# Peptides against a protein of PDB entry 6IDX, part 157

Target 1, 380 residues: chain A of PDB entry 6IDX
Amino acid sequence: KELAKLSADVTFATEFINMDGIIVLTRLVESGTKLLSHYSEMLAFTLTAFLELMDHGIVSWDMVSITFIKQIAGYVSQPMVDVSILQRSLAILESMVLNSQSLYQKIAEEITVGQLISHLQVSNQEIQTYAIALINALFLKAPEDKRQDMANAFAQKHLRSIILNHVIRGNRPIKTEMAHQLYVLQVLTFNLLEERMMTKMDPNDQAQRDIIFELRRIAFDAESDPSNAPGSGTEKRKAMYTKDYKMLGFTNHINPAMDFTQTPPGMLALDNMLYLAKVHQDTYIRIVLENSSREDKHECPFGRSAIELTKMLCEILQVGELPNEGRNDYHPMFFTHDRAFEELFGICIQLLNKTWKEMRATAEDFNKVMQVVREQITRA

## One batch from the design tools (peptide; made by RFdiffusion4, then SolubleMPNN)

Design b2_p18_3_s4 (from b2_p18_3, 10 letters changed)
Fold by OpenDDE base, seed 3:
Structure b2_p18_3_s4 (fold): chain B 380 residues (1-380), chain A 18 residues (1-18)
Amino acid sequence: as target 1 above (380 residues)
Amino acid sequence: RFALRRRRQEQAAREAAA
């Protein structure tokens, strides 16, 4: 206990480390010998002293043995561990992951996000905080090929629902540190959209062009009797598509793919449009047809609006920004749905379409409508 | 402790973005 307090002092830590004191602490953990009547209390203080000593940055985290890592991981994976040991073990794992890529690899083999979920289902907010902090550390240190797997683990309805129900909607005030870890988790989740936001559409990619054609099909052919598929000549077909792309509100009516070559929002706008068209088909068709049947110059250009709205949402949510150590603001709504960004887009595009009508806007008012919509979104 | 960890998280994020 006294050692754990003194270990916070840099002068004491330096002298203790010079006496190989930290090696003695690691060996106590490695031995796993439960022979002492006060073993749990002694171990909790040992782990505290170890963490405080290592936080001075005098000793490399790579000094720890694989046996030490396995013991600490064991304390996190076992269901009946003392709360004080569990809390310190989570904090040590977090620190190991953050400080060493080699330790990350070893820890990622011993612990799964699924095992950490059990530590979110407890009434102890400090344990919950350290569990989320460890998830965040694993996410931050994951190689690019594994980041999507971590994303999928977060998108797992189970982790998201547990955070929502046991952390956010818990019967206790959220402490500043928990709010920060939730903020970090959101930033990391939004940064998964960055790749799509920065991906330019290739106008020559047939698969991407087929998505735009599918948007046309869903809007205009979903209600059409299959018998009136115009079987006739290639030129009439091209002229027809140009008209349809104009009615969809694309800026480039001849080649709508050109509207997605600007980054941001690149392909992310097309992803949002396709999600709306498939998941909220009735809403999509209604928005498109309501504006496509107008000849009064008050048509809301859906395609242009969807692109600029996607860009605006990326700006508001700070997609691609790094987590700031001073911030603790998080949006609970992003824990309510797996595709929360696309759902937010679907709400905001309806708001935009409504605001456009209320303002009796024309194409010249576009930027003014977008500014009003921005204020509405940021006040909500 | 928490301030140091937050800095390490931010540093790890910078390294992952580079």
Scores: peptide ipSAE 0.468, ipTM 0.943, DockQ to the pose 0.940
Fold by OpenDDE base, seed 5:
Structure b2_p18_3_s4 (fold): chain B 380 residues (1-380), chain A 18 residues (1-18)
Amino acid sequence: as target 1 above (380 residues)
Amino acid sequence: RFALRRRRQEQAAREAAA
């Protein structure tokens, strides 16, 4: 207990480390000797002292043995561990992961995100905070090939639901540190959109062009029996599609694929449009047809609006930006759905369409409408 | 403690983006 308190002092820490005192603490953890009277209390103080000593940055985290790592990981993976030990073990693992790629690799083999999810289902916000912090650390240190696996773990409805129900909707006020870890988790989750945001459409990729054609089909052919597409000659068919792409509000109504060659938002805009068209088909069809039937120059260009809205949402959500140590702003809505970005897009495109109508906007007012919509989104 | 961890987390984010 006194050692744990004194270990917070840098002068004591330096002297204690020079006396190989930290090695003694690591050996106490490695021994796993449950036979000592007050083992749990002694271990909790040992882990506290170890963490305080290591937080001075005098000793490299790479000094720890594999046995030590396994023992600490064991305290996190075992369901019947003392809360005091668990909390310190999570904090040690977080620190190990953040400070060493070699320790990350070893820890990633010993601990799964699924095991950490169990520590989110507790009433102790400090344990929850360290569990999320460790998940964030594992995500940050994951190599690119494993980053997608971590992404998929975050995309799991279960993790999001648990965070929403047990952390965000908990009966306790969210502390600043928890808010920061939720912010970091959200930033890391949004950064998964960066690849799609920076992916240019290839106008020659038939599969990507077929998605644009599917958007047209859903909007205009949903009531038409596919059998009655008359075999109109290739030129009449191209001219028909050009009209349809104009009604869809693409800037390049001859080749809509060109509208997705700019990054950001690249293919992410097409993903949002396709999601809206498939998941919220009635909303999509309504928005497109309400504007396609207008000859009064007050038509809202859906395709252009969807692209610019996707770009705006990426800017508002800071997609591709690094997590900032000073921020703690998180959006609870992003924990409510697996496709929360696409759902937000679906809400915002309806808001845009409504705002366009209310403003009696024309194509010349486009930027003004987008500014008003930005203000509405950022105030919500 | 928390400030140091946040700094390390931001550093890890920078290293992962490099």
Scores: peptide ipSAE 0.467, ipTM 0.943, DockQ to the pose 0.943
Fold by OpenDDE base, seed 4:
Structure b2_p18_3_s4 (fold): chain B 380 residues (1-380), chain A 18 residues (1-18)
Amino acid sequence: as target 1 above (380 residues)
Amino acid sequence: RFALRRRRQEQAAREAAA
C-alpha cells in the first residue's frame, strides 16, 4: 500500500527502479502464488505500484515477460476476479497495448473483444471505461488487415447493443472519461469509411459500372413488366441509358462514373446509393421517380444530391480525423445500427428531397438547399 | 493517468495514420 502510494512520486520511482524493484513486482505477479495471506489486496497494490512506476516512462514496457502478460490477461478473462484486480489488469493491458506493438501482438493472442464485452455488462462505470479503453487501444494498434476485423467486432450486434443498453442507456450519468472513450471508438469506426471516401471510381472498371447500371435497373426496370424485351439496338440502349442517368440526376448523363471520380466522397457515395437501392428499395424508387417525372425544372437531382450529401456527412462526422484528447462528443445513433452511416444517409437523402420540394428549388438553388440541409442535420 | 491515456491514444492514432 505504501509502495503503491510512493510509486506515484517520480523521485521514489527512479530510486526504486534503480534498485530493481519493478522486477520484484513483476515476479510477484508471474508467480501466481495464492498461498500468501491477503493475496488479493497484496496483488491489487502490486499492480497499482507496477502501473504507477511504469507510467513514469523510465522503464520500457517491453521488459515484461510473456508469463506476466498471461497472468494479467488471465485476470481479465477469468470470471469472479476481484474488481480492484480487474480494473488494474485492464489498465495494465491498455498501457501495454498502447506502448508496445510487440506487447499488442502478444495480448491480441490472449484476449478477444468478445471477452471484454462481459466487462461492459456491469454496473461499475470504471470497469466499463477501462474495457472500452482497452478495445480502443486494440483497435488503434491493430495492423490495417485486422482493423476491419475489429470493426466487424464492433459491428457485431452484441457489442454495439451492449454499449447502447448498458453504457449509453444506463441508469447513470456518463462520466467525461467514458464519453471520451465512446468518442474515440466512434472516431475509429468512422475512419473505416475513409478508404472508400478517398477511393476514386475507375470509369473503366466494369464492376463499378455495373453498380451504376444496377441503380438504373432498380429505379426503372423493377416496375417494368419483363415482357418488353430490351430492343437489340446498342445505340438505342446507350441513348436510353443517357436519358435514365439524367433522370437519376447524375451530373454526367453520358458517363455517370465521372461523378464518382471526385474524392471525397469517391466510392463511398456509390456505396450509400447502392445500400439505399437494395435495403430501402421503395424509398429509393420513390425518390428517383418523383423527380424523374417532373417537367417543371424542380427535379431534385438524386445522383448529384447523394454525392454531395455523402461528402457533407463525412465533413459533419469528421471522417478521417484523428481522435482528439479533449473531445467527448459521441452520437448514440451510431450504436443503434451496424450500418448506421448508410442508414443516416438514407434519412438525410429523404430530408434533402423534402427540403428541395419545400423550397421549390431548381438546379441553381442546389448549394442553398445543401446549406439548409446541413443546418437541419447539425441541429438534430 | 487519464491524461496520459488520452495522449497515448492520440499518439497511437498518429502512428496508425502514418
Scores: peptide ipSAE 0.469, ipTM 0.944, DockQ to the pose 0.962
Fold by OpenDDE base, seed 1:
Structure b2_p18_3_s4 (fold): chain B 380 residues (1-380), chain A 18 residues (1-18)
Amino acid sequence: as target 1 above (380 residues)
Amino acid sequence: RFALRRRRQEQAAREAAA
């Protein structure tokens, strides 16, 4: 207990480290001997002292043995561990992951996200905070090839649902540190959209053009029997498509693929449009048809609006930005749905279409409408 | 302690983005 308090002092830490004191602490953990009187209390103080000593940055985290790592991971994976030991073990693992890529690799083999989820289902917000912090550390240190697997694990309905129900909707006020870890997790989740946001559409890629064609089909051919696509000459078909792409509100009516060559938002805008068209088909068709039947200059250009809205949402959500140590703002709505970004897009595109009508906007008012919509989104 | 961890998270994010 006294050692754990003194270990916070840099002078004491330096002297204790020079006496190989950390090695003694590591050996106590490695021994795993539960036979000692007051073992749990002794171990909790040992882990506290170890963490305080290592936080001075005098000793490399790479000094720890595989046996030490396995013992600490064991305290996190075992169902009946003292809360004080569990808390310190989570904090040690977080620190190991953050400070060493080699320790990350070893820890990632010993611990599953499923084991960490169990520590979110508790009433102790400190345990929940350290569990999310360790999840965030594992995400941050994951190599690019494993980052998608972790992303998929985060996108798993289970982790999201547990965070929503046991952390965000818990019967306790969210502390500043928990809010920060939720913010970090959200930033890391949004950064998965960065690849698509920075992917340019290839106007020559037929598969990508087929997605745009599918958007047209869903909007205009949904009631037409697919059998009656008349074999009308290639030119009439091209002219028809140009009209349809104009009615869809693309900037380039001849080749809408060109509208997706700008990054941001690149292909992410097309992903949002396709999601809306497939998952919220009635909403999509309604928005498109309400603007396609107008010969008045009050048409809301859906395609252009969807692209600029996707870009705006990326800016508002800071997609691709690094997590800031000072921020603690998170959006609970992103824990409510697996495709929360696309669902937000679907809500915001309806808001945009409504705002366009209310303003009696024309194409010249486009930027003004987008500014009003931005203010509405940021106030909600 | 929390400030140090937040800084380490931010550093790890910078390293992962590089």
Scores: peptide ipSAE 0.469, ipTM 0.943, DockQ to the pose 0.939

Design b2_p18_4_s1 (from b2_p18_4, 12 letters changed)
Fold by OpenDDE base, seed 4:
Order: sequence, then structure tokens, then C-alpha cells
Structure b2_p18_4_s1 (fold): chain B 380 residues (1-380), chain A 18 residues (1-18)
Amino acid sequence: as target 1 above (380 residues)
Amino acid sequence: SKRAERRRRLMEEAARER
């Protein structure tokens, strides 16, 4: 207990480390020897002292043995461990993961996200916080190939439901630290959108062009009586499609694929549009047709608006940025749905369309509308 | 670090609830 308290002092820590004190503490953990009276209390203070000493950054985390890692991971994976030991073990694992890629690899072999999820189902917010912190650490340190697996784990209804029900909708106020960890988890999840955000459309890719054609089909052919035979000559078809792409509000009416060559938002905008068109088809059709039927220059250009809104959402959500330790702003909506970004887009595109109408905007007002929409989204 | 201090605070809070 006294050692744990003194270990917070850098002068004491330096002297204790110079006397191989950390090695002694690690050996106590490695031994697993339950023969001492008050073993659990002693172990809890040992782990506290170890963590405080290591937090001075004097000693490399890579000094820890595989046996030590296995013992600490064992305290997190075993159900009958004292809460104080569990808490410190989670914090140690988090620190190991964050400070060493080698330790990350070893820890990722010893623990699963599923085991960490069990620690979210407790009433102790400190345990929940450290469990999320460790998940975040694993997510942050995961190689690119494993980040998608971590995202898929987050997209699992179970994890989202547990966070939502046991943390966000818990009967206890969310402490600043938990709010920070929820923020971090969201940022790390949104960063998976970066690939699509930075993917340029290839105007020569027929499959990508077929998606744009599908957007046209959903908007204009779904209400068309089957009697309009597809037999209008190739030239009439091209002219018709150019008109349709204009009505869809693309900037390039001849080749809408060109609107998706700018990154950001690249293909992510097309993904959002396709999601809206397939999942919220009535909303999509309504937005498109309400604006396509206008001859008064007050049409909201859906295609352009969707692209710029996607870009704006990426900017607001800081897609591709690392989590900031000073931030704790999280969006509960991102815990309610697996496709939360696309759902947010669907809400925001309706807000944009409404705001456009309310402002009686024209194409010249586009940037003003976008600014108003940005303010509305950032205040919500 | 701010993070070390944060962890310490959380550990101290959890120790007071015992």
C-alpha cells in the first residue's frame, strides 16, 4: 500500500527502479503464489505500484515476461478475480498494448473482445471504462487487416447493445473518462470510412457506373408504368439519361461518375446515396422527385448535396483523424445502429432538403445552405 | 502523463468504494 502510493513520486520511482524494484514486482505476479495472507490485497497493491512505476516512462514495457502477460490476461479472462485486481489488470493490459506493438501481438492472442465485453455488463463504471479503454487500445494498435475485424465486433448488435444499455442508458451519470473512451471508440470506428472517403470513382468502371444507373432507376423507373418499353433508340436513351442525371442533381449531367472523382468524399458519397436509395427508398424517391419536378430554380440538387453533405459529415466527425485525449463528445446514435453513418447521412440529407426549401435557396445559395446545415448538425 | 494521472484517479476512486 505504501509502495503503491510512493510509486507515484518520480524521485522514489527512479530510485526504486534503479534497485530493480519493478523486477521484484513482476516476479511476485509471475509466481502466482497464493500462500500469503491477504494475497489479493497484496496483489492489488503490487499491480498498482507496478502501473504507477511504469507510467513514469523510465522502463520499457517490453521488459515484461510472457508469464507476466499471461498472468495479467488470466486476471481479465477469469470470472472469479477480485474487482481491484481486474481493474488494475485491465489498465496494465491497456498500457502494454499502447506502449508496445510486440506486447499488443501477445495480448491479442491471450484475450478476446468477447471477454472484454463481459466486463461491460457490470455496474462498476470504472471496470467498464477500463474494458472500453482496452478495446480502444487493441483497436488503435491493430494492424490494418485486423481493424476491420475490430469494427465488425463493434458493429455486432451485442456489443452495441451492451454499451447502449449498460453504459449510455445506465442509471449512473457518465463520467468524463467513460465519455472519452466512448468518443475514442467512435473515432476509431469512423476512421474505417477513410478508405471509401479517399477512394476515387473510376469513370471507366462499369460496376460503379451501374450503381449510378441504379440510383436513376430507383428514382425514375420505379414509378414508371411498365408500358414505357426500353426500346427508345440509343440516342434518345443517352439524352434521357442526361436529363435524369440533371434531375438527380449531379454537377456533371453527362458523366455523373466525374462527381465522385474528388476525394474526399469519393466513393463514400455514392455508398451513402445507394444506402439511402435501397434502405430508405421512399425518402430517397421523395427527395429526388420533389426537386426534379421544380422548374422555379429552387430545386435542391440531390447528387451535389449528397456529395457535399458526405464531405461535411466526414469533416464534422473528423474521419481519418486520431482521437484527441481532450475530447469526450460522443454520439449515442452511433451505438444504436450498425450502419450509423449512413443513417446519419439519411437524417442530414432530409435536414438539408428541408433547410433548402425554408431558405428558398437557389444554386447560388448552395454554400450558404451548407453552412446553415453544418451549424444545425454541430449544435444537435 | 495526463493518462497516468487519469488512471491513478480512477484507481483511487475505486479504492475508496471498497
Scores: peptide ipSAE 0.024, ipTM 0.616, DockQ to the pose 0.051
Fold by OpenDDE base, seed 2:
Structure b2_p18_4_s1 (fold): chain B 380 residues (1-380), chain A 18 residues (1-18)
Amino acid sequence: as target 1 above (380 residues)
Amino acid sequence: SKRAERRRRLMEEAARER
């Protein structure tokens, strides 16, 4: 206990480390010897002292043995461990993952996200915070090939539901540290959209053009069999499609694919449109047809609006940016839905369409409408 | 806590190394 307190002092820490004191602490953990009276309390203080000593940055985290890592991982993976040991073990694992890629690899072999999820189902917010912090550290240090797997694990209804039910909807106020970890998790998840946001549409790719054609089909040909190959259209059919693409509110009525060559938002805008059209078909059709039937020049151009809204959402959510230490703002909706970004888009496009009507906007007012919508989204 | 702040900084640094 006294050692743990003194270890916070840099002068004491320097002297203690110079005396190989940290090696003695690691060996105490490695030995696992329950023979000592008050072993759990001594272990908790040992782990505290170890953490405080390592937090001075004098010793590399790579000094730890594989036996030490296995012991610490063992305290996290076992269902009945003293809360004081568990908390410190989670914090040690987080620090190991953040400070060393080699330690990340070893830890990722010893622990699963499923084991960490069990530590979210407790009433102790500090345990919950360290569990999410370790998940975030693992996500942050995951190589690109494993990052999608981690994301898919977050896309698993289970982790999100547990965070939602046990953390966000908990009877306790969310502390600033937990809010920060939830923010970090949100940022790391939204950064998976960066690839699509930076992907330019190829106007010559038939598969990508078929998605635009599907948007047209869903809006205007709801009863027509999809078997009519989009490529075989007579000149009359091409002229008909140009009219339909105008009604959809694309800027380029002849080749709507050109509207998706701008990055950001690139193909992410098309993904959002397609999601809206398939998952919220009635909302999509209503927005498109309501504006396509207007003769008063107050039509809200859906295609252009959807592209610019997607870009705006990427800017608001800071897609592709690293998590900022000072931020604690998170969207609870992120934990309620598997496709939270696309659902947010679906809400915001309706807000945009409403705001356009309320302002009695024309195409000349487009930027003003977008600014008002931005303010509405950022205040919500 | 000073420790939580240090870990947040380390997380930010670790994010920049990506």
Scores: peptide ipSAE 0.071, ipTM 0.790, DockQ to the pose 0.875
Fold by OpenDDE base, seed 3:
Structure b2_p18_4_s1 (fold): chain B 380 residues (1-380), chain A 18 residues (1-18)
Amino acid sequence: as target 1 above (380 residues)
Amino acid sequence: SKRAERRRRLMEEAARER
């Protein structure tokens, strides 16, 4: 106990470290020997002292043994551990993951996100915070090939539901540290959209062209029997498609694929449009047909609007930016939907269409409408 | 807390290394 207090002092810490004091503490953890009276209390103070000492940055985190890592991971994976030990163990693992890629690899083999989820189902907000912090650390340090797997684990309805029900809708006010960790989780998840945001459409890729054609089909051919692919009128059909792509509000009516060559938002805009068309088909058809039937120059160009809205949402959500230390702003909607970005897009595109109508906008007012919509989204 | 601030800094550093 006294050691744990003194370890916060840099002078004491320096002297204690010079006497190999940290090594003694690590060996005590490595021994795992529960034979000592008051073992749990002693261990809690040992872990406190270890953290305070390591917090001076005098000793590299890579000094820890695999046995030490396994013991600490064991305290996190065991169902009945003293809360004081668990809290310190989570904090140690977080620090290990953040400070060393080598330690990340070892820890990622010893613990699962599922084990960490169990620590979210508690009334102790400090435990919840450290559990999310460790999840965030693992997500942050994950190599690119594993980031999607981590994201899929977060996209599990279970994790989101637990965070929503036990953290966000918990009976306790969310502290600043928890709000920060929720913000970080949101940022790390939305950063997975960066690849699609920066992916240019290849206008020559037939599969990508087929998606645009599917958008047209859903909007205009929903009542037409797919069997009536009429024959040889290729030119009339191309001219018809150009009209349809104009009605869809693409900037390039001849080749809408060209509208998706700009990055950002690249293919992410097409993903959002396709999601809307498939998941919210009635909403999509309504938006398209309401604007396609207008000859008064007050039509809202859906295709252009969807692209610019996707770009705007990426800017608002700071897609591709790393989490900032001072930020605590998170969107509860992120925890309510599997495809939160696409659902947000679906809400915002309806808001845009409404705002366009209310403003009696024309194509010349496009940027003004987008600015009003930005203000509406950022205030919500 | 000093610890929370330090972990935030470490997270920012770890993010910059990514």
Scores: peptide ipSAE 0.054, ipTM 0.767, DockQ to the pose 0.857
Fold by OpenDDE base, seed 1:
Structure b2_p18_4_s1 (fold): chain B 380 residues (1-380), chain A 18 residues (1-18)
Amino acid sequence: as target 1 above (380 residues)
Amino acid sequence: SKRAERRRRLMEEAARER
């Protein structure tokens, strides 16, 4: 207990470290010897002292043994009754993951996100916070090949549902640190969209062109069977498609694929449009047809609006940016849906269409409408 | 840093358990 308090002092820490005192603490953990009187209390203070000593940055985290890592991971992965040891163990693992890629690799072999989910189902908000912090650390340090696995683990309805029900909808006020960890988790989740956001459409890719054709089909030919291959169209069909792409509000009416060559938002805009068209078909058809029937120059260009809105949402959500330590703003909606970004797009595109009508906007007002929509989204 | 504040909380909790 006294050592744990003194370890916060840099002068004491320096002297203690110079005497190999930290090695003694690590060996106490490595021994796993439960035979000591007051073992749990002793271990809790040992782990506290170890953390305080390591937080001075005098000793590299890479000094820890594999045995030490396994013991700490064991306190997190096994059902342990001692909350004090669990909390400190989560904090140690978070620090290890954040400070060393080598330690990340070793910890990622010993602990699964599924084991950390069990620590979210408790009433202790500090345990919940450290569990999310460790998930965030693992997500942040995951190599590119494993980021998708972490994405899939987070895309698991289970983790989102547990966070929503046990943390966000809990009967306790969310502390600033928990709000920060939820923000971090949200940012790291949105960074998975970066690849699609930076993927340019290839105008020569038939599969990508077929998606644009499917958007046209859903809007204008909702009763026609998808079996009509786009390739057999007479010149009249090509001219009809140009009219349809104009009514869809694409900037390039001849080749809408060109509108998706700009990054950001690249293919992510097309993904959002397709999701809206398939999942919220009635909403999509309504938005398109309400604007396609207008001859008064007050038509809202859906295609252009969808692209610019996707870009705006990426900017607002800071897609591709690292989480900022000062921020704690998270959106509960992102924990309610598996496709939360696409659902947000679907809400915001309706807001845009409404705002366009209310402003009696023309194509010249486009940027002004987008600015008003940005203000509405950021205030919500 | 937020990390230092988290460690302080761990120490305060360890102090309350006695």
Scores: peptide ipSAE 0.028, ipTM 0.623, DockQ to the pose 0.045

